# Designs tried in a protein design run: peptides against a protein of PDB entry 5ZKO. Part 24

Target 1, 44 residues: chain A of PDB entry 5ZKO
Amino acid sequence: SASNPRKFSEKIALQKQRQAEETAAFEEVMMDIGSTRLQAQKLR

## One batch from the design tools (peptide; made by RFdiffusion4, then SolubleMPNN)

Design b1_p12_6_s4 (from b1_p12_6, 7 letters changed)
Fold by OpenDDE base, seed 2:
Structure b1_p12_6_s4 (fold): chain B 44 residues (1-44), chain C 44 residues (1-44), chain A 12 residues (1-12)
Amino acid sequence: as target 1 above (44 residues)
Amino acid sequence: as target 1 above (44 residues)
Amino acid sequence: SSSEKEKKELLE
């Protein structure tokens, strides 16, 4: 099935993509924290 | 506006957990490849 | 051979 890669090369590629996506999600969280801090500073 | 350190810490912790889980999933794929190669060697 | 096909399938 297209949603379940049969070949190991495809499985590896998919897992590397997931790792990168989770890294990006973490960076987004950190940016949200930074933005919140900046907004709080402006409102002070 | 009030900062919510607890909420941020929870978000960070969750994302770190997800990163660890995806790393573990990748390691599992690599172990499966290793096992398959070993089995193929036995079948040779 | 059947054995070679099996090995190839395992390594996909």
Scores: peptide ipSAE 0.067, ipTM 0.663, DockQ to the pose 0.240
Fold by OpenDDE base, seed 3:
Structure b1_p12_6_s4 (fold): chain B 44 residues (1-44), chain C 44 residues (1-44), chain A 12 residues (1-12)
Amino acid sequence: as target 1 above (44 residues)
Amino acid sequence: as target 1 above (44 residues)
Amino acid sequence: SSSEKEKKELLE
């Protein structure tokens, strides 16, 4: 039984990394929105 | 097509969709692993 | 092992 748990663990880790990257991308969008709102307030 | 939604609400929605898709992909991997384990058990 | 290849394909 050539169980390569390392390869499976790597695949899982990569998938978790992708999830983290999508979270970071979302946070970036929210930061940009916040910055835009702040900028708009400064211009009022 | 570079999805550049003009509205922030659309950007947020797209990011949430991506997060959901990554979650679904992870769940699929876990299901496949589970199925593989079950199959291995049946062969023992 | 054929089993390893199958397991790999499930994750790819």
Scores: peptide ipSAE 0.126, ipTM 0.691, DockQ to the pose 0.052
Fold by OpenDDE base, seed 1:
Structure b1_p12_6_s4 (fold): chain B 44 residues (1-44), chain C 44 residues (1-44), chain A 12 residues (1-12)
Amino acid sequence: as target 1 above (44 residues)
Amino acid sequence: as target 1 above (44 residues)
Amino acid sequence: SSSEKEKKELLE
């Protein structure tokens, strides 16, 4: 299929969105660790 | 649930893997664009 | 999406 430039632009945009979402997910994991550690500290 | 450190380590590892996979997917999109452009050039 | 379920489990 002749890859339409419009489709490539869309593919790039979607992929960049996914990368951003995975970065956000990583940050959420780190926040969860931080919160859990803080809670554990409070229980000591 | 007491978040087990082992689970956090696993979560981090999995998330890092996912980020790497999304980066690879982006690179694949860029390669597809490059290949398509090269083919179009050859057809001129 | 299966990916969304995996993400939720990952954060539990």
Scores: peptide ipSAE 0.135, ipTM 0.720, DockQ to the pose 0.040
Fold by OpenDDE base, seed 4:
Structure b1_p12_6_s4 (fold): chain B 44 residues (1-44), chain C 44 residues (1-44), chain A 12 residues (1-12)
Amino acid sequence: as target 1 above (44 residues)
Amino acid sequence: as target 1 above (44 residues)
Amino acid sequence: SSSEKEKKELLE
């Protein structure tokens, strides 16, 4: 099952997906920082 | 709070920690594969 | 062989 991959190939694939998701989350944080900075500039 | 970091620096730090944790989990999967392969060799 | 089956399972 997806929560308990039996095959090592599936375990690897799942873990790689998790790494990609955390990368995407990091990119989202950086995007939010950029947007907030832009908003702050408009308030000057 | 830890679940809702206010500062961007804290958001970045948290996300970097998550990435490191997922890397560690991947390394654990690879270690398990290595151990299982060794066990399989003993069954030959 | 039972051992061969077990080996195959470990390699999944």
Scores: peptide ipSAE 0.075, ipTM 0.659, DockQ to the pose 0.262

Design b1_p12_7_s1
Fold by OpenDDE base, seed 4:
Structure b1_p12_7_s1 (fold): chain B 44 residues (1-44), chain C 44 residues (1-44), chain A 12 residues (1-12)
Amino acid sequence: as target 1 above (44 residues)
Amino acid sequence: as target 1 above (44 residues)
Amino acid sequence: MIEALKELREAA
């Protein structure tokens, strides 16, 4: 069906969005960890 | 701060959920593609 | 990625 390629493309686009959200969450955690470590270093 | 480890754990748990959702979406796409391919083969 | 996060959490 000619509609399948479009549907697949849309599903792939959604997957890319989810991947981007996962990356953003990862970066947030990394920043929080970095801030904590920096604070700990300042207190030494 | 003693609360940081818990917060990090919660963020990681959320990340695990997101990863699972991403995986599920990927599997769905793959199944759809597989089904389409199988149908195409049957029509040959 | 998730395993890296676990490791980083432990190191914080």
Scores: peptide ipSAE 0.142, ipTM 0.621, DockQ to the pose 0.078
Fold by OpenDDE base, seed 2:
Structure b1_p12_7_s1 (fold): chain B 44 residues (1-44), chain C 44 residues (1-44), chain A 12 residues (1-12)
Amino acid sequence: as target 1 above (44 residues)
Amino acid sequence: as target 1 above (44 residues)
Amino acid sequence: MIEALKELREAA
């Protein structure tokens, strides 16, 4: 049906959003790890 | 602190879950596209 | 990506 192209584009957009959220979560974890290392160094 | 290892492991576990969910969503999109193509072929 | 996080956790 003519609505299929829109449906597919919406699903792709949703997937791109999820990927961006995953990336943000990854960056948060990396920052936490980095901060922990930096703090440990300062305490020495 | 001693709680850091647990904290990091929990964050990693959450990230693994998110990645699995994203994979499932991607597979759903691909299935929908494939099904649409198959249906179009049957209607011809 | 996840494997990289594991490596970083172990090194922290």
Scores: peptide ipSAE 0.139, ipTM 0.617, DockQ to the pose 0.071
Fold by OpenDDE base, seed 3:
Structure b1_p12_7_s1 (fold): chain B 44 residues (1-44), chain C 44 residues (1-44), chain A 12 residues (1-12)
Amino acid sequence: as target 1 above (44 residues)
Amino acid sequence: as target 1 above (44 residues)
Amino acid sequence: MIEALKELREAA
């Protein structure tokens, strides 16, 4: 509610954290794919 | 690794799940804000 | 989306 702006801020902060975690997980996947690509290149 | 395409698919699926969860959390926050706005309108 | 939520918070 408008009477609880702190609660909105807390929810937004939590979402920012989740977004950061999602980004980190995405980067991990991309690194794994990159590693796989590097391995594939070495096999050529 | 390229030898484990299933693992990549699993990681992507997990990321999509996380994205969906984050979207749901966004919607929850937006609903709360919307409810607050409705309350504010009723008070006018 | 996060910036939109911030804007919505301010407007509420």
Scores: peptide ipSAE 0.127, ipTM 0.612, DockQ to the pose 0.071
Fold by OpenDDE base, seed 5:
Structure b1_p12_7_s1 (fold): chain B 44 residues (1-44), chain C 44 residues (1-44), chain A 12 residues (1-12)
Amino acid sequence: as target 1 above (44 residues)
Amino acid sequence: as target 1 above (44 residues)
Amino acid sequence: MIEALKELREAA
């Protein structure tokens, strides 16, 4: 039916959003790792 | 502190779960596309 | 990406 293409577009858009959120979560972890390394260096 | 490595491990584990969920969502979209294509073919 | 983050964690 004519609604299928729009539904697919919506699903793809949602998946792109999820991918962006995943990327942000990875960046947060990397930031935390960097901060921990810096702290460890300061304590040496 | 000694809790940091564990916190990182937990964050990584959660991220792996999220990645698996996103992969499943992607596969669902692909399945829907495939089903739609098959339906369209049947209606020709 | 996850594996790279694991390596970074191990090096911290």
Scores: peptide ipSAE 0.139, ipTM 0.618, DockQ to the pose 0.071

Design b1_p12_7_s2
Fold by OpenDDE base, seed 5:
Structure b1_p12_7_s2 (fold): chain B 44 residues (1-44), chain C 44 residues (1-44), chain A 12 residues (1-12)
Amino acid sequence: as target 1 above (44 residues)
Amino acid sequence: as target 1 above (44 residues)
Amino acid sequence: LREVLLELRSAA
């Protein structure tokens, strides 16, 4: 039916959003690692 | 403390798992689109 | 992931 293309596009858009959110979460973890390393270096 | 590197590695591993799962979900959506397109072509 | 883990180990 004519609604299928729209439903598929919505599903794709939702998955792309989730992927972007997971990437942002990964970058946050990497930032925390970098900050911790910098702190450890300063305390030497 | 010595536990920080392990905690960071665990967080990274978890995020990589989530990214892989989201990629798999995306591929499933794309497969459904491909299957639907093939069915539509057959019914013409 | 491997590269990230290697960086984690080197900086700790």
Scores: peptide ipSAE 0.132, ipTM 0.617, DockQ to the pose 0.030
Fold by OpenDDE base, seed 1:
Structure b1_p12_7_s2 (fold): chain B 44 residues (1-44), chain C 44 residues (1-44), chain A 12 residues (1-12)
Amino acid sequence: as target 1 above (44 residues)
Amino acid sequence: as target 1 above (44 residues)
Amino acid sequence: LREVLLELRSAA
């Protein structure tokens, strides 16, 4: 409700954290792919 | 490894799904805030 | 992000 701004603020903060964690996980996947490709090139 | 494109593809697909779910959760939070504000206005 | 993922998928 509009009378619970603290609870909404907490929800937003938690969601921002989750979004950041998923972004970090995405970056990790991209690093893994990039590193693997680099390794494959080095072994050619 | 470069020889496991299927595994990388699966990782990417899973991460896309997670990102989409977090986006949906964010939109839900924003909708809740918007709906609550609208309700408060209607009750004024 | 979508475009980056598409690039990665094509490059994998």
Scores: peptide ipSAE 0.138, ipTM 0.631, DockQ to the pose 0.112; fails the geometry check
Fold by OpenDDE base, seed 2:
Formats: C-alpha cells, sequence, structure tokens
Structure b1_p12_7_s2 (fold): chain B 44 residues (1-44), chain C 44 residues (1-44), chain A 12 residues (1-12)
C-alpha cells in the first residue's frame, strides 16, 4: 500500500520525539541533582 | 536530607528504564519496516 | 551512565 512509507516515516518521527523527550526528562533529573548540590554548597 | 541520594538514584534508574523502553519501541518500528520490505521482496 | 552514578555519589 502506497501509504506505508509515510506511515513508517511518521512512526519513526514519533519515536524520535519520544526519545528526545525522555532525554530531556533525564536532563531535568540531572539538573535537580546538580541544583541540590549547589544549594548544599551555598548553605555551607 | 540523607534520603536524597537514594531518591536521586531511583529517579535516574527510572529514566534509564524509560529510555531503554523507548529504544526498544524504536527498534520494533524498524523491525516492522524491515519486515514489510522483506515481505514485499517475497511477493515479487 | 557511569558518569551519572559518579555525580550522584558526589551530590550525596
Amino acid sequence: as target 1 above (44 residues)
Amino acid sequence: as target 1 above (44 residues)
Amino acid sequence: LREVLLELRSAA
């Protein structure tokens, strides 16, 4: 079916987006850790 | 607070799991593409 | 991941 290539393309694009979002979430967690560390240093 | 390290560890572990799951989903999509291609070849 | 773990330990 001629629409398969587009469907596959869309699925790939969606998965790439999700991967990027998960990476962003990971970076947010890392920022939280870093911020906690920084705050601890400021309080010392 | 002494529990922060564990909480951070858990958050990181969870995010790594999510990233792995998204990767697996991506690989499934790629497999579908490959399978479709293979099937098309078989039908020719 | 290893670097993340190291940072986690350091942040504790």
Scores: peptide ipSAE 0.135, ipTM 0.623, DockQ to the pose 0.068
Fold by OpenDDE base, seed 4:
Structure b1_p12_7_s2 (fold): chain B 44 residues (1-44), chain C 44 residues (1-44), chain A 12 residues (1-12)
Amino acid sequence: as target 1 above (44 residues)
Amino acid sequence: as target 1 above (44 residues)
Amino acid sequence: LREVLLELRSAA
């Protein structure tokens, strides 16, 4: 049906969004690590 | 604290798992699209 | 990822 391409497009877009969100969450963790390291360095 | 590296490692591992799961979900969508395309081709 | 793991080890 003509609705399939639109549905597929929507699913693709949603998955891309989720992947981007997971990447952002990963970067947040890395920032936390980085900030902790920086603090440790300042206290040395 | 000595616990921070372990916590960070755990968070990293979890995020990598989530990213892999999202990739798998994306590939599933692509397989659905591919199968639909193949069917359409067979019916032409 | 490998680089991240190496950095995590050095941060301990």
Scores: peptide ipSAE 0.125, ipTM 0.619, DockQ to the pose 0.066

Design b1_p12_7_s3
Fold by OpenDDE base, seed 1:
Structure b1_p12_7_s3 (fold): chain B 44 residues (1-44), chain C 44 residues (1-44), chain A 12 residues (1-12)
Amino acid sequence: as target 1 above (44 residues)
Amino acid sequence: as target 1 above (44 residues)
Amino acid sequence: MVEALRELIEAA
């Protein structure tokens, strides 16, 4: 049906959002690890 | 602190789950597209 | 991405 292209575009948009959320979570963990490393180096 | 490795492992586990969910969503979209394409071909 | 995270944790 003609609704399929719209439905697919919506699903793709949701997938892009999921990817962005995954990236944000990754960056948060990386920042936390970086901060921990920096603190450890300063304490030495 | 000694708690950091545990906290990081927990974050990794969450990220694995997120990745699995993203993959599942992608596969669902691909299956729907494939089904639509097959139906369109059968109708021609 | 998960493998990259593991590598970073191991290097920390």
Scores: peptide ipSAE 0.165, ipTM 0.633, DockQ to the pose 0.073; fails the geometry check
Fold by OpenDDE base, seed 2:
Structure b1_p12_7_s3 (fold): chain B 44 residues (1-44), chain C 44 residues (1-44), chain A 12 residues (1-12)
Amino acid sequence: as target 1 above (44 residues)
Amino acid sequence: as target 1 above (44 residues)
Amino acid sequence: MVEALRELIEAA
């Protein structure tokens, strides 16, 4: 639909942002897990 | 690592929430697009 | 992604 291309583009951009934020949060958790593992190794 | 199962479980729960919110936002966009298409059809 | 996290936690 040609009716509201800008409006829909904005919503798509917001969705892209949400996806990026979810990815960043995932990476943070992965880093925490990795750090915990590394610390455990160093203490052994 | 058995070290912080609760902490990591909480982070998983937060990630689940983020995913659900992203899905809801996506569905809203799809509904808007669908509604626009339907409206255009009715006006033809 | 969440399932991948679970796998990683279990493997830690």
Scores: peptide ipSAE 0.169, ipTM 0.639, DockQ to the pose 0.072; fails the geometry check
Fold by OpenDDE base, seed 5:
Structure b1_p12_7_s3 (fold): chain B 44 residues (1-44), chain C 44 residues (1-44), chain A 12 residues (1-12)
Amino acid sequence: as target 1 above (44 residues)
Amino acid sequence: as target 1 above (44 residues)
Amino acid sequence: MVEALRELIEAA
């Protein structure tokens, strides 16, 4: 069907959004770990 | 803080869920492409 | 990403 290209493009765009959200969540966790390490270093 | 390991484990679990959702969405797109190709082949 | 996070947690 002629609607397939648009359908696929929308699904790809949604996948890109999900990937961006996963990356943002990953970075947040890494920052939290970094902050924890910094705090532990200060306590020594 | 002693709460950090639990906090991190929860974040890891959330990341695993996101990864699973992304994988499922990817597989759905691939199946749709496969179905489209199969339909196109039938029309020839 | 999940495995990378595990490595970071283990190193903390």
Scores: peptide ipSAE 0.164, ipTM 0.634, DockQ to the pose 0.070
Fold by OpenDDE base, seed 3:
Structure b1_p12_7_s3 (fold): chain B 44 residues (1-44), chain C 44 residues (1-44), chain A 12 residues (1-12)
Amino acid sequence: as target 1 above (44 residues)
Amino acid sequence: as target 1 above (44 residues)
Amino acid sequence: MVEALRELIEAA
């Protein structure tokens, strides 16, 4: 039963936003690590 | 090479916090859905 | 994802 479809849809939308923010933060960290590794390689 | 261990450890800590918050929000939604289903069942 | 990040940091 779709007892509170609007309430649940809003919560799902917020959860998707949280997931997207977590993914973006993860990708930023990955880029920083990649850049650090590349710099270290260039200095060898 | 541990080029910026403090920087990366801080980013990991923040990411763990984000993951915990996302999990808590997910569990809250699941509880709300479960409660709604239980209420609907009781009204049958 | 956090565990994946740890592995990447350890390999750096």
Scores: peptide ipSAE 0.170, ipTM 0.637, DockQ to the pose 0.072; fails the geometry check

Design b1_p12_7_s4
Fold by OpenDDE base, seed 5:
Structure b1_p12_7_s4 (fold): chain B 44 residues (1-44), chain C 44 residues (1-44), chain A 12 residues (1-12)
Amino acid sequence: as target 1 above (44 residues)
Amino acid sequence: as target 1 above (44 residues)
Amino acid sequence: MVEVLRELREAA
């Protein structure tokens, strides 16, 4: 049925969104680590 | 402070888990597509 | 990317 391709495309789009959100979460962690490193450097 | 490295490691571990879960979700979508393709082939 | 974050953690 012609409905399947559309449903699959929607699933793929949702998954891409989730992947992007997870990437953003990595970037947030990286920012936290960078900030901590900078702070530690300032305390020395 | 010695607490930061542990917190960072925990964040990374959680993120790795999320990435694995998202990968599994992607594989599930691909399996659905594959199954649909096989079903469509059987109907021909 | 996880490896990069690990390296940054170790450097902090």
Scores: peptide ipSAE 0.199, ipTM 0.649, DockQ to the pose 0.072
Fold by OpenDDE base, seed 3:
Structure b1_p12_7_s4 (fold): chain B 44 residues (1-44), chain C 44 residues (1-44), chain A 12 residues (1-12)
Amino acid sequence: as target 1 above (44 residues)
Amino acid sequence: as target 1 above (44 residues)
Amino acid sequence: MVEVLRELREAA
C-alpha cells in the first residue's frame, strides 16, 4: 500500500478536532462547577 | 439548586470515558502509521 | 484534564 501522507494528516486533524471537543466538554463541566460554587456562595 | 456532587461525578466519569476513547483512537492512528512505516521498510 | 476534573470535584 502506497504511503499516503494525506491520510495520516487527515487522521491527525480528526484527532485534533476530537481533542478540541473534549476540551470544550471539560470547560462546560468547569463552568457548571463554577456556577454551582457561585450559587453556594450566594446562599451563604 | 442543591449541590449535586453525584452529577459532577457522572460528568467526570463521562469525560474520563471520552478521554479513554480518544486515547484509543489515537493509538489506532499510531498503529496505522507504524504499520505503514514497517511496510515501507520492507519494501526497501 | 482528568486530574483537573478530579481536583475540581474534590474542591466542590
Scores: peptide ipSAE 0.197, ipTM 0.651, DockQ to the pose 0.072
Fold by OpenDDE base, seed 1:
Structure b1_p12_7_s4 (fold): chain B 44 residues (1-44), chain C 44 residues (1-44), chain A 12 residues (1-12)
Amino acid sequence: as target 1 above (44 residues)
Amino acid sequence: as target 1 above (44 residues)
Amino acid sequence: MVEVLRELREAA
């Protein structure tokens, strides 16, 4: 909004950071699943 | 994974919660922008 | 992303 450009810019930047953290958490979960499945397969 | 069903289930549940919080934050930002724009328009 | 995580859980 033209009335509060810094306020909204900061909110958007903060939300982008949250989005990045959520993506990193998603990748961590996928890596854990993949690694566990790979280990289980190696033990067969 | 069949080896750690509770571990992965809990990780997924936690990630779903984070996703919901991220979505709520996004909606809050959009509402703030919309409300401010509406107020600015009413003052014209 | 939530849908992908659900699929991963179901396949795990």
Scores: peptide ipSAE 0.200, ipTM 0.653, DockQ to the pose 0.076; fails the geometry check
Fold by OpenDDE base, seed 4:
Structure b1_p12_7_s4 (fold): chain B 44 residues (1-44), chain C 44 residues (1-44), chain A 12 residues (1-12)
Amino acid sequence: as target 1 above (44 residues)
Amino acid sequence: as target 1 above (44 residues)
Amino acid sequence: MVEVLRELREAA
């Protein structure tokens, strides 16, 4: 309830953390793909 | 590498799952806030 | 982001 703004704040903070983790995972995938592309370029 | 498209695909699938989980968590937070707002409205 | 991930998968 509105009587628990701290609780909501904590939930929001947790969600922000999750978003950051997802972003990091995305970037990792991007790096892997980038490495693949770079290697393909080297072999040309 | 490009030799492991399955690996990339798997990572993407995992990321999709994470995104879905994040979305669900977000919606839960929104519902909690919504409930609070509704209750506040009722008390007016 | 979802669309980007889809594109990345296709490019892999």
Scores: peptide ipSAE 0.199, ipTM 0.653, DockQ to the pose 0.091

Design b1_p12_8_s1 (from b1_p12_8, 5 letters changed)
Fold by OpenDDE base, seed 3:
Structure b1_p12_8_s1 (fold): chain B 44 residues (1-44), chain C 44 residues (1-44), chain A 12 residues (1-12)
Amino acid sequence: as target 1 above (44 residues)
Amino acid sequence: as target 1 above (44 residues)
Amino acid sequence: DYLLAEIARRLA
């Protein structure tokens, strides 16, 4: 396959985006956990 | 929602898995790029 | 593990 530097950069950029999206998803999970913990603490 | 520590750990584990999968995908892309580059060098 | 460390930091 005739892949060129532009194609390589696109692949890399896509994977960077995916990593960022997974990080964002993780942060959302952590925020949910944090909120749950805070709520639990308020109920004590 | 009654989330418990077990549920939290499950969420975290899932996100760890997803991060690992994306890392593996990135490494695959990089290997492909590396192979392509090596092939190009051999053709010079 | 960076991720675990990040989790720990955010949970503190």
Scores: peptide ipSAE 0.133, ipTM 0.635, DockQ to the pose 0.036
Fold by OpenDDE base, seed 2:
Parts: structure tokens; sequence; C-alpha cells
Structure b1_p12_8_s1 (fold): chain B 44 residues (1-44), chain C 44 residues (1-44), chain A 12 residues (1-12)
């Protein structure tokens, strides 16, 4: 209800955190890909 | 390794899915807030 | 799609 604006704010904050974590996970995946590519290049 | 490009693609696809799910969850939260606001307005 | 664009940039 509108009587609990803090609860809404907390829900939003939590979702923002989750989004950030998923973004970080994506960046890790991309780093792994980049690292693998670099390694492959060095082995050629 | 570079020998498994499909695995990288799968990892990327999985992360995209997770991001989409988190976005949907965020939209649900915002809808709930909006609905609550609308209800409050009607009760005034 | 920002994510796709980011993927493309990082894979280039």
Amino acid sequence: as target 1 above (44 residues)
Amino acid sequence: as target 1 above (44 residues)
Amino acid sequence: DYLLAEIARRLA
C-alpha cells in the first residue's frame, strides 16, 4: 500500500542491485572470452 | 578455449536471459507501485 | 539491444 513507501524503495534498490550483479557477471563472461582469444593468439 | 565457441555463445545467451528476467522483475515492481498509487488516488 | 551491442564491441 501507499502507506509503505520505504518498502517500495527497498524493492527498487534490491532490483537495481540484482541488475548490477548480472551486469558484472556478463562482464566476467566477456573477460573470459577475451582472455581465451588472447591465449589462442599467443599460441599461433 | 577458442575451440569451444559454442560454449561461449551459450554463456552469453544465458546471461542475456538472466538480464531479461531481472528487467521483467523490475517492471513488475514498478507496476505494483503504479497500481498502488492509482488505488490511493481513487480512494482520496 | 544494448547487451548485443556490448557483446559485439567486446568481440571485435
Scores: peptide ipSAE 0.136, ipTM 0.634, DockQ to the pose 0.038
Fold by OpenDDE base, seed 4:
Structure b1_p12_8_s1 (fold): chain B 44 residues (1-44), chain C 44 residues (1-44), chain A 12 residues (1-12)
Amino acid sequence: as target 1 above (44 residues)
Amino acid sequence: as target 1 above (44 residues)
Amino acid sequence: DYLLAEIARRLA
């Protein structure tokens, strides 16, 4: 059935939220990598 | 604990996969919206 | 690839 504009906006908003969450997760991964790298530098 | 490069690459790969999946989901949402829009145009 | 570029930037 044809969704209405309100439903469309909700879907878009939900996807934006998911994208943001995945981005945050990615950044956390990168921070972990960075922390490891920094630790390695300290040991030198 | 310090993750190794292999673990890093796995984390990155996993996040890339998730990002791709979310992108695909977004595109599907947009296609649904587009289809609705096209249908509306036909009715004019 | 944006993601790859971002990875590269953060690893540099």
Scores: peptide ipSAE 0.135, ipTM 0.634, DockQ to the pose 0.065
Fold by OpenDDE base, seed 1:
Structure b1_p12_8_s1 (fold): chain B 44 residues (1-44), chain C 44 residues (1-44), chain A 12 residues (1-12)
Amino acid sequence: as target 1 above (44 residues)
Amino acid sequence: as target 1 above (44 residues)
Amino acid sequence: DYLLAEIARRLA
């Protein structure tokens, strides 16, 4: 809002940080899946 | 992974839940901005 | 669903 630029800019910044953290968590999940698959294949 | 289908599916489900929660948080931020702007306009 | 699409892409 025009009257609360600091408040809203901070809220947006915090939410962007959370989105980035969840993206990193997603990438970690995919890394785990890929690594586990590769390990399983090596055991075959 | 083929050998850990339950683990894989649970990880994906949990991450989808987190993404949905962060999307809801983003929508809440935008709602707050929109509502505050509308209130400020009504006072003009 | 972006997440599902990304999963599919990374698993391909």
Scores: peptide ipSAE 0.140, ipTM 0.634, DockQ to the pose 0.038

